# Ledger of designs, part 197: peptides against a protein of PDB entry 3PUK

Target 1, 227 residues: chain A of PDB entry 3PUK
Amino acid sequence: ERGLKSVVWRKIKTAVFDDCRKEGEWKIMLLDEFTTKLLSSCCKMTDLLEEGITVIENIYKNREPVRQMKALYFISPTPKSVDCFLRDFGSKSEKKYKAAYIYFTDFCPDSLFNKIKASCSKSIRRCKEINISFIPQESQVYTLDVPDAFYYCYSPDPSNASRKEVVMEAMAEQIVTVCATLDENPGVRYKSKPLDNASKLAQLVEKKLEDYYKIDEKGLIKGKTQS

## One batch from the design tools (peptide; made by RFdiffusion4, then SolubleMPNN)

Design b2_p25_4_s1 (from b2_p25_4, 13 letters changed)
Fold by OpenDDE base, seed 1:
Structure b2_p25_4_s1 (fold): chain B 227 residues (1-227), chain A 25 residues (1-25)
Amino acid sequence: as target 1 above (227 residues)
Amino acid sequence: EPEFFIKKTPYSEAREKAALYKSEL
């Protein structure tokens, strides 16, 4: 199946599992709320076992140390998830795992990265940013993880205008991550409604796509795709 | 709650595999 779910899984497989793969090595995988939903949407537990994941743990929960095993952190670049990671490695005597591989679902702010680097750099074997900030629902459908998006986008209160802009920006960013995941630079289409939200979002997406594809991952200019 | 944290059987099997791996290390 060449649906969005398959593409997402393939990207995760390549960007995460293949990147940290070591022959004969099993890892514990730590997930946060978003990545749990993400993986649940595009793979099964059996698929993860095939990728050398022996156990999946929730990063937010208290976990027993498994000091002989390496941990694969597939997490969002949020203060909450990062803080949970830091608790696992913050003390030399209290390291929960042998080492860490970290894969962020999006750009990790320098503040968070520096916090990690300062606290536990010696424990980290890999730290990589990937670009998957959406949940695939169907072959061509995805959902965005933007808190309060509905509320702010449809708020009648003018005081929420600034927050609406922030939400729209976040939504646009996540849409661009879909395009990046699919390796597409689509023409943006939207359905006009009484509110200008769709138009504003479309403009933001277009701008971000232009910025993203000015230089691709290989330093090449990518043209628009007919999608 | 997401499937990966709730499903007993796959998780139990995974724990068993982890336990085996722990014993081999």
Scores: peptide ipSAE 0.012, ipTM 0.328, DockQ to the pose 0.018; fails the geometry check
Fold by OpenDDE base, seed 4:
Structure b2_p25_4_s1 (fold): chain B 227 residues (1-227), chain A 25 residues (1-25)
Amino acid sequence: as target 1 above (227 residues)
Amino acid sequence: EPEFFIKKTPYSEAREKAALYKSEL
């Protein structure tokens, strides 16, 4: 079985690089914190060069314009990353790049999407969500990128209960993206701890998996797979 | 910083062209 890293790379290659590939064309790729970790986990710079990426830039940093080159934005659908993109293309006279291809790691909220559309639509050649919001560590191991997850999940303070639910939801969403990437609908298993966090997370994952495969545009309801 | 942020030759060439373009504006 191909390791999780290989599966993730294959998905990125298909969903991102093949989608915007043009023969003989080089692009600048813009990454945020999450996508930097993601690509670092599943590919090398040489792999990106083969896909027509000449250089990688951090979206959060100030960058000199390269107006003759198109940019590939592989970023999280966050206000911070979107705002950085908007700064690159917000002014018609001061566009940093020739055009943009945007690939979000998750569903972009309508508010952010509308903001992009209103400001930069003419500069965008592609905008797509690819649903990869996890980091592969090993062949069967991944990590989640949920800020303060540990703190809120294990906080004894009842005032953090609402935030704990938000964190659990975000974790469940990322786990579902792993399953989607692997094309699996696993039975969820967990080890119970004194805090019922694992059980709650498992229930959220199960529910989201059901919703994901029921609503899949292809109408293919997958049965539970072995995990 | 990850190795990904290392500049490569095509980028250097692009930057040079971009600099020339800025000088012509």
Scores: peptide ipSAE 0.009, ipTM 0.322, DockQ to the pose 0.018; fails the geometry check
Fold by OpenDDE base, seed 3:
Structure b2_p25_4_s1 (fold): chain B 227 residues (1-227), chain A 25 residues (1-25)
Amino acid sequence: as target 1 above (227 residues)
Amino acid sequence: EPEFFIKKTPYSEAREKAALYKSEL
């Protein structure tokens, strides 16, 4: 398939599964809410089995320890997901798995990264950011993971103006991750509305695309990789 | 719960072993 879903799957396969795959080794994969939706949109359980994943577990749920198996965490860089990971490895007595491979869907803030490093660095075999913060719906359609985006963007209440700007920034950032995943620098198209939100978003996206590709051309990989 | 969380494979044996660890704690 030439659609966005196949491109996203290929990206995940290369960035995550190929990166940590060992012949004959099975892993438990831990997902959060976003990555569950993401994988569900672009692959099947059979595909994950072929990649050496024996089972998928929800990171937010209480889980039985499987101390002989390594765990693959494919999660969002949020305090909630990170805290759940830390509960799995925070103490020697509480270690649920043999070791961890961590792949974040987006840039992990230094505060969270340092918290992980300080607490359980010895248990981590890999920590990488892969920059996929969107969900493919169709060949050319995707959705963004921006909480309350619709509410704030279309709110007539001027008190929401500051939050609207934050939401617009987050949307623009995620659109850039789509472009990066597709290896495209597209011209942005929009329809003007009375609120001019589309124009503002387009300008933010264009600016961020320029910044991204300027950095990429210089070979400055800002990926936080801990091995 | 998403379908991905339901299907279990070599995890069955792993889970049985995991239950033993829980009893030792």
Scores: peptide ipSAE 0.010, ipTM 0.316, DockQ to the pose 0.020
Fold by OpenDDE base, seed 2:
Structure b2_p25_4_s1 (fold): chain B 227 residues (1-227), chain A 25 residues (1-25)
Amino acid sequence: as target 1 above (227 residues)
Amino acid sequence: EPEFFIKKTPYSEAREKAALYKSEL
């Protein structure tokens, strides 16, 4: 059974599609590289049609305007994806769509969020963070999408130490989104490798899990569910 | 290119209507 994939789909359905659904209304959905992989891993095109999506477009590509339709942006909170969105709505005369619903896969930095607000707030009907930053592979297997993670984690060059730390934090954040999606607070297990990366990552995950559940949406401290 | 980027009938209809809007501008 594809348990993790079904959980991810259910979360996307609830957090994104149900949130912006209007009866009889079709939307164009804009995806970036990560969200294309994410949706491909947990749903079919027929599922998206049932959710009122008429077509999916790549946010990075040049697209012809469809001014009578609303757009659903399901994107990562990156400068590249945000800049592409801003090009669609930055000018009143050049608006590609009627309005926008934006759903970020992770925390959107204040700098990017403020940039969006300053440029095109009147065109935005929704802007939410849904905290799904992983790709489900199998029932209990997922992959992370961190650019150059392999390069920095295994780099012997000490000049990359600062970048390695940033990558490790990003990986830990994505792992925490899995736990949040599954409503679990696991005990972190790792196999020691020669480069101590597994130990460092485990410590970061544990710290971030503690921080997440100390100030969760319910104001509850959740104990460890797995060891 | 991912299968998701295949255009569907409602989009084709919307595209036709969008072309009309461009002609009116």
Scores: peptide ipSAE 0.009, ipTM 0.330, DockQ to the pose 0.019

Design b2_p25_4_s2 (from b2_p25_4, 13 letters changed)
Fold by OpenDDE base, seed 3:
Structure b2_p25_4_s2 (fold): chain B 227 residues (1-227), chain A 25 residues (1-25)
Amino acid sequence: as target 1 above (227 residues)
Amino acid sequence: DPVFDIKDTPYSEEREKAALYKSSL
């Protein structure tokens, strides 16, 4: 029942929890809107307790300092989430926690990274990108984190064409991320629609998959798999 | 010691490689 959910959980466990785990050490975990949905989709609070998380907090909310505890930030690389982190560790505020481990769900822009580095680098023990920008719904079903995707993809307004392309590119990138997480190079299947959105997206995905596997760290081109 | 190396993430390397590949076409 939870094929994709289990894969996503395993990825998070390996990339985040195992990376920062210390025996006997508990951490506070900070989540944003996306990572709250992500973790809720693939694990339970009991699972997080087993990984050494004592409590989960919303990064956007005001929180009481727990200065003796280290904090694990599992967040999206957005200005909003980064600004909330900077409030916790920035030079102008008292540090809310002992130290920070930061794991971004996607590529962190240099502008945001430099802002973090300039403000609180000494407080950061880890900063990594883990490339998980999707939410598993079912064993083989997932949702993408692409704002306004529905609106732009189905807009009949020609003025939205450029934005539609950007959205489709972002969707294709996230689909490739799913494939990478699953270690699969699937054949893309779609149903034709009047707006031809499905075929265009399929072409983008296929191209990105080809590019991704051609440059694989192992130097091996993975063949197409059936998914 | 703080280990603050975002550039050496597998994802960053993959993106860099992808960008290089795209630029070479």
Scores: peptide ipSAE 0.020, ipTM 0.499, DockQ to the pose 0.168
Fold by OpenDDE base, seed 2:
Formats: structure tokens, sequence, C-alpha cells
Structure b2_p25_4_s2 (fold): chain B 227 residues (1-227), chain A 25 residues (1-25)
């Protein structure tokens, strides 16, 4: 069985690197916190060099302009990462790079997309969502990257209920991205917990899986696979 | 620690070329 790490790498290679590859062209790659962890989990720097990445930069850091180089942004669709991108291209006179290729790890909200379109459309050569919002740890083990997930899911404070729902939704989305990446429609299994978090998450995952496979680019309804 | 060692990347040469292009403009 191909480990989850190899599957994730293959998906990134196909969806990101092969999509924007040009012969003899090097790119600067911009990563955020999540995509740094993601790539670190499934590839080496040598692999990135083979894909035409000359250097990796942290999107959150102040960076010197390299105006002759194109930039590959592999980032989460978050306000923070998008704002950093907008700073790189928002001013016509102060563009950090020659052009941008943007690959989001998940669905980019229309509000963020519209901000990008309004400010930087002429600088963007590609903008794509690739639906990889998880970190592979082992062959079949992955970690969800949802900030404060434990706090909100297990908080007894009723004031956190709205935030708990947002966190549960985000976790369900990330689980669905694993299934999509593996091309699987697994049966959802969970252990009941006192706060019914597992049941709620399972229901969200099941619903999102159904929606995903109904709307699949191939228009094919995939049957349940063994989890 | 940054997981990726970027020391031996071709970026150093291209960054130098970039600096040269900036100085020539």
Amino acid sequence: as target 1 above (227 residues)
Amino acid sequence: DPVFDIKDTPYSEEREKAALYKSSL
C-alpha cells in the first residue's frame, strides 16, 4: 500500500507543480505555516528542486523583492495568508515578484477571492484550489490543522458554541479532503464521547462526502469504500 | 527550525542576478 505521504506528495506534484511547470523556469515558493508543515511531512528540499523551486520563503515574513522571478504561492485560503499575498502585489510599483501562481489548500471564500481579483488580477497567472488541508503522519494517519480545535470542542462554556460549530465544520472539510485525495468514500466510524463531538463530526463528514461525490468533476457517484 | 535547508538552492545565483538587474535599471 502506498503510504498517505506518497499519495499527498503525488497529489501536490500533479495539482501544483505540474500545473505551473515551465521548462527551464525556476520559481520562488511562498508557504504559510500549514503548507510548510504539509510539505515537510511528504517531501524533501531535493524533491522541490526537481520541481523547479529555487527557494522557499515564508509568506508571513518581510521579503526582499525578486522582481525577475515568478512566485508560486502554496497557501491556505485564510485572511492572514491572503493579506500577505496582497502586500506582495497590491502596489503596482512595489511588486515583490514578476507574477504569481496561487494554489489554495482548500476552498477560497468569495470574499477573499474578490479581494485578490480586485487588487492583483493582472499579476496572477493561475489561481486554483487543490483541497489538501491535512498533514500525513504515517501510512494511514493524518493530523488536522484546525486552530484551537481542542479548546472549542471540549470547552464547557456555552459562549463558544458558535465557534465550536465553525471548528467542527473545518475539521469535517479536512477529513473530506483526505478522502478526496485518496479517492475514497469511507464509512464513517467513531467512538461516542460525552460531548457528542464525534457524532456531530461524523454527520458533517457524511454530508460533505455525499455532496462532494455528487458534484464530482466526473459526475460519478462513488460507492462507499472500506475505511 | 525551518524544515527546508535553502542554502544550496540556485536562488543565491538568481538573487545575485536580480540585484544586478536592479542596479542596471
Scores: peptide ipSAE 0.007, ipTM 0.362, DockQ to the pose 0.018
Fold by OpenDDE base, seed 1:
Structure b2_p25_4_s2 (fold): chain B 227 residues (1-227), chain A 25 residues (1-25)
Amino acid sequence: as target 1 above (227 residues)
Amino acid sequence: DPVFDIKDTPYSEEREKAALYKSSL
């Protein structure tokens, strides 16, 4: 029953926890809004304890320094989350933690990455991007985290057309990250009624899937999986 | 509501150490 949740958890475990695990070492984990929802959807606190996480803290909240402990930042590549990280390590005298491991849930823009490098490079032990930008709900159900998606997709106002395209692109990107996480190349199916938004989204997803797997064609060309 | 309730974790000991370290600075 927990197919997608299990897959997401397994990916996080392998890509994040196993990557930074050290024997006998506990870490503080810092989460943002998205990663809090993500982890809540696919694991329990007991699971995190088994992965060497002693405590979870919200990156946006004021936190007391624990200078002897290393911090695991599992965060979205947003200016807000990055700025909170930078506050934790930006001052030499006011470092909140011993060192940082950073795992982004998506591609981190060069602007944000350069900002991190410029201020905190000496404090960072690891910085990786993992492509997990969706919330698993059920075995085959996920929720996209695209702000105002409904409003822009269904807005009759022509002035919102450009924003609608940006939202559709972001949705398509997240769907592709689901497929990548599941290691699947599904046939895209959609309900065309009442609006053509589903068709447009399907086309964007298909194109992005093709691009993703064509780039990966230097490896095993996975044929379309029947889903 | 906090999504994760952390009751008895080694963090309590590390917080105490951190508090002691702060008081010694």
Scores: peptide ipSAE 0.007, ipTM 0.363, DockQ to the pose 0.018
Fold by OpenDDE base, seed 4:
Structure b2_p25_4_s2 (fold): chain B 227 residues (1-227), chain A 25 residues (1-25)
Amino acid sequence: as target 1 above (227 residues)
Amino acid sequence: DPVFDIKDTPYSEEREKAALYKSSL
């Protein structure tokens, strides 16, 4: 039952590790909360060692400088993670690492990207977005990283309606990243519950999938898969 | 349990060396 985990690992390996790999070069890898869970779900430390990662550090923690080593930042495009990165490289005299490779799990907003460029562009050797915003659990099961999703989706309070939409959009986005990772354009199926949340989410997913595959540089309109 | 056991990484030795270098400065 490791199908999805293997797919996710393969994507990370190709998009992140192979992209920045240099023979004989070890890197420090910086993870945030999400990417820690993500990597923990699909690989072991031995796998990371094989990819030239000598140690994993939490980006949110205070860390000692290792100025001779390059750092691989595999992080979510959040203000918190970006600010921690900027603290590592914002001062020329206080750089924690020799250089940075940055891989975002999702689209990095221009505001955050511009902040990075303005502050520490000279320290960055690579910056990419890889679109992996989910945790694989089983071969066909994943967990979404959407805070309070259950609460807002099932809240009977009408005042939470706006927040429910935001949560559902975030869920839909992450489902699309799963589909993109699997290279699938699924026919969306759902079981309706008393709350039309499943239908609304399905519609959001279908719309986002359509947009994603229309915009795909390959111009490949993929037919609906039986996922 | 932390999923990543980093105790025996090459970095542990380099980190010790770096810490030793900082303590010797």
Scores: peptide ipSAE 0.010, ipTM 0.359, DockQ to the pose 0.018

Design b2_p25_4_s3 (from b2_p25_4, 13 letters changed)
Fold by OpenDDE base, seed 3:
Structure b2_p25_4_s3 (fold): chain B 227 residues (1-227), chain A 25 residues (1-25)
Amino acid sequence: as target 1 above (227 residues)
Amino acid sequence: EPEFFIKDTPWSEARQKAAEYKAEL
């Protein structure tokens, strides 16, 4: 399969499962709302079993301790998900699992990262950001994890203009992560009417792509792929 | 077992730091 779903699965398999895999070891995997949707879009439970995951748990729910097993946290870098993690490991008496491997889907703010490190570093075997902030829908279609994006982008209220810009920036960032995942530098196409939002977003994406690939110039300079 | 903390954000300073960290291992 040459679609976006296969590429995303391959990235997760390499960046997460292969990174923490140990022969003969089973792990409990903790997911939040976003990563549940993400994995559901690109794999099956049987695939996860093959990767050494015995059971999947929702990080937001109360769970029974399984102190003899290590936990794999594949979560978004949000205060809510981080707080739930800290409840699992924040105190010695409340430690639910043997140890933790943490993989964030996006950049984790230093404030949250430092909070985790200060509270339960001894329980953490791995902490990594893997930069997957989108959900593949079809072979070349994806959705973005940007709260209230539709509302602010299409709001006729001029008071929302500043928030619209913030949302557009976040969307552009996530689109670039898609391109990075696909290893592509696409020519951006858009339809501008009736609003100029698509044009603005395209300009932001193009600028960020240029910045991204300039940083990678030490390895491979990639031209536009026109995908 | 050693603890590994790696940040890799493509367009951020974190990417450069992560690359340096990997080289030091």
Scores: peptide ipSAE 0.017, ipTM 0.482, DockQ to the pose 0.133
Fold by OpenDDE base, seed 4:
Order: C-alpha cells, then sequence, then structure tokens
Structure b2_p25_4_s3 (fold): chain B 227 residues (1-227), chain A 25 residues (1-25)
C-alpha cells in the first residue's frame, strides 16, 4: 500500500487526466521541477501511458515543435514555468503544440494568469488549479517544497525574521493542502525545539485549517480527525 | 531521484511508443 502516494495519484488522475481525457487522444505532458518530483513520487511511466500521455518533457528545456499534438502542462504557478509556457504559445512565437491544457498545482496569481490570458488565451483549452503543493514520500510521510526553509528557520540573524515568516506561511499552506487531499482536519501536534519554529508553524496550520473548512465549497464543517 | 527520464522526444518516437503501448493492452 502506497498510502499517501496512492491518494495523491488518485487526486491527480481525477483532477488532471480525467478532466482533459478524450478517447483515443494522446498528449505530450510538460513538467517543471516540482511536478517532476511529484509524479515521480506517486506513479510510473506506465501509469502515465494509461492516462494517454505518450511522452513527457521538461518545460525548462528547448523542445522541438510537435504541432499536431495537444500539450498537457502540469506545472507550478511560478514566473519561470509560466514564462516557459508563454514561449511555447505566446503570440510573438510560433506555437509548439496544437493546444494547451494547463493544470497548476496551486493558486495562480492574477498577475501571471492575466499575462497568460493576454498572450495566448486562444491556444488554451483548459486552465485549472488543483491544489497539490506537496510531495508524498513514504506512506503517510511527505516533503515540502519550500526553498531555503532550513536556513531561514534556524538563522540566528535577526534580519532574516521577515523571511522566516514567509517560509512558515508557505510551509503551512502546503501542510493544509495535504490535509485537504486526505480529506482530514487533524489536530496539530508538534515537538518543541529550543526554537519556537514548530509552535509557530503549528499555529499557522491550525488557523489555516480552520479557515479552509469554514469556506469549503461543499459547505461542510468537519470536526477534528486523527492526525 | 526522479524516476522519469524527461527529454525532448521526436514525434515519430512518441507515436511509436503509443502504438507499442496500445498493442500491450
Amino acid sequence: as target 1 above (227 residues)
Amino acid sequence: EPEFFIKDTPWSEARQKAAEYKAEL
């Protein structure tokens, strides 16, 4: 049993592959750094083939046009990934693929979304945010994609205090997406260290969980579950 | 760490892989 990996794969399958699936149609899939790690953690190439993906490519690399194929972009909502997409479909460049399906792993800022819309809206068949910003590791273990988290969390330099808060916020968001993916509202537990990092993170997670379930689109209020 | 070898794959290779997979099903 893959545990969390199976849950994540199921979510990706339903939110991404089933959403854009057409009978008999094959697509090229474009991945960035995060989604490469994500898919590698929860599926195999054979699984992707079953979902109608013929090949996967790195969005950051220069690629040969395959104009008869539709492209599935499963990417993070970052300027880097968006810029790479825009190079593929931007009005100032020749299209590399027939059309695009875009699935962002998290909320795409309006600035980036508007940039895409203004440049290549006619090429986009689907644009969706699927809220998967974590990587499953083992069973119920996951990792967070927050660069330099260790450095800022444990920096003795007071000048890094602001960055530490930003990192904590990002970590808390990702933990909440795990809970949402698992359909859980856990009681948060932590082990304190000499630093208050764990306590601060726990408080942020608890607050965000509360907010998430209050505004759940399903209108369901869930009690605390096992954690 | 990633299990996937991500590369720029020509269309001809992509079609071949797709055909091979369909035959295995």
Scores: peptide ipSAE 0.010, ipTM 0.330, DockQ to the pose 0.018
Fold by OpenDDE base, seed 5:
Structure b2_p25_4_s3 (fold): chain B 227 residues (1-227), chain A 25 residues (1-25)
Amino acid sequence: as target 1 above (227 residues)
Amino acid sequence: EPEFFIKDTPWSEARQKAAEYKAEL
């Protein structure tokens, strides 16, 4: 039986590394804050070396150009990470690397995608979205990457109601990506809280799971699982 | 050539090995 960490690694290996791997080719990999934590939680440097990664770089930092090497960007679809990518390839004369393979950890908004397409399309060999927006902690435990989730969900201030909804939507989406990664369609279980956060989140997850498996051929034949 | 710029990663101990592979390029 495989723990969540091994499942996550296997998905990354298949969706990212196997997708862009070429025999004898080494790449530089660019990570952001989230993907650094993600990979740190589920693999070793030796694993990355086996996948043809020679160096790991922080996308937010100034980096020396290596114009003869291709770069693998494994990043979150955020304005900050995208802007850093655009700095690497935004000018023909200022390209830091030979070409780019981009893998987003989640759905990339059309606004960001169009911005990339308009500026750097000729430098991009791959641009794909994968569904991994969580951090595996233990074999069956994970955490979500939603800023200020605790604060807004449990704030007694009514002015935070709109922010709470945004946070819960983001959390629900990430939970669905976990289910997709595990290839499960769970019956959602929760414990009631005074602020009804658990039930509201559960409803959002159920709705999103239904939407996901309606469009997934493999998921269509699956009933509810236990998780 | 690039270095490991990411701070406080569990891969810090493997930097020397990575540097060796980089040198073979």
Scores: peptide ipSAE 0.012, ipTM 0.314, DockQ to the pose 0.021
Fold by OpenDDE base, seed 1:
Structure b2_p25_4_s3 (fold): chain B 227 residues (1-227), chain A 25 residues (1-25)
Amino acid sequence: as target 1 above (227 residues)
Amino acid sequence: EPEFFIKDTPWSEARQKAAEYKAEL
C-alpha cells in the first residue's frame, strides 16, 4: 500500500497535472533536485506519461530547445531553480519552450517572484504555489527538506540559537504541509529527549496546525483527527 | 491568459502578489 505516497501523488495530480492539462497536449516537465526526489518517491514514469508528460528534464542541466512544446516547471521556490527558469525564458530569442506552467512546491518569496514577473510574464500560462515540502518514504514515513537542521538543532553554540529557531519553524511548517496534504489535524506526539527540541517542535506544529485550520481555504475549523 | 493561484497553504489568502500579477497582465 502506498499510503502517504498515494496521497502525495493524488495531490500532485490534482494540483499540477490536472490544472495545466489540455486535451491532446503533451508537455516537457522540468524538475529540480527536490521535485525529482518527490516524484520518484510517489510515481513512475508511466504515471507521468498518463498525465501528458512526454519527457522529464533536469532544470539545472543545459537542454536543447523544444520551442514547439510547452514546459511544465514543477520546482522549488529557490534562487537556483528560478534562475534556471529565467535562463529558459529570459530573452525572446533564447526561449527554450513555447510557454511555461510553473508550480512551486512552497511559498515563493516576493524577490524571486518579482524577478520572474519582470522578465518572463508573457511566457507564463500558469503560476501556482502548492504546499508539498516533504518526501514520502513509506506509507507513514516522510523526510523533511530543511538544510542543516541537525547541525543547528544540536549545536552547543549559543550563537546559533536564532538559526535554530528558524530551522525549527521551517520543520514545523513542513510537518503542517504533510498534515494539510493528508487533510488531517493530528494530535502531536513526541518522545522526550535530553534536549527540548522535540517539545519545541511539537509546540510549533500544534500552533501552526491550529492556525492552519482556523484560516483554511474553506474557512472551516476542523476537529483533531487521529493519526 | 496566465493565471496566478496560491492554494493549499495557510498563507494563500493573505498574499497580494496574485493580484499584482494579474494586474500586470
Scores: peptide ipSAE 0.017, ipTM 0.471, DockQ to the pose 0.174; fails the geometry check

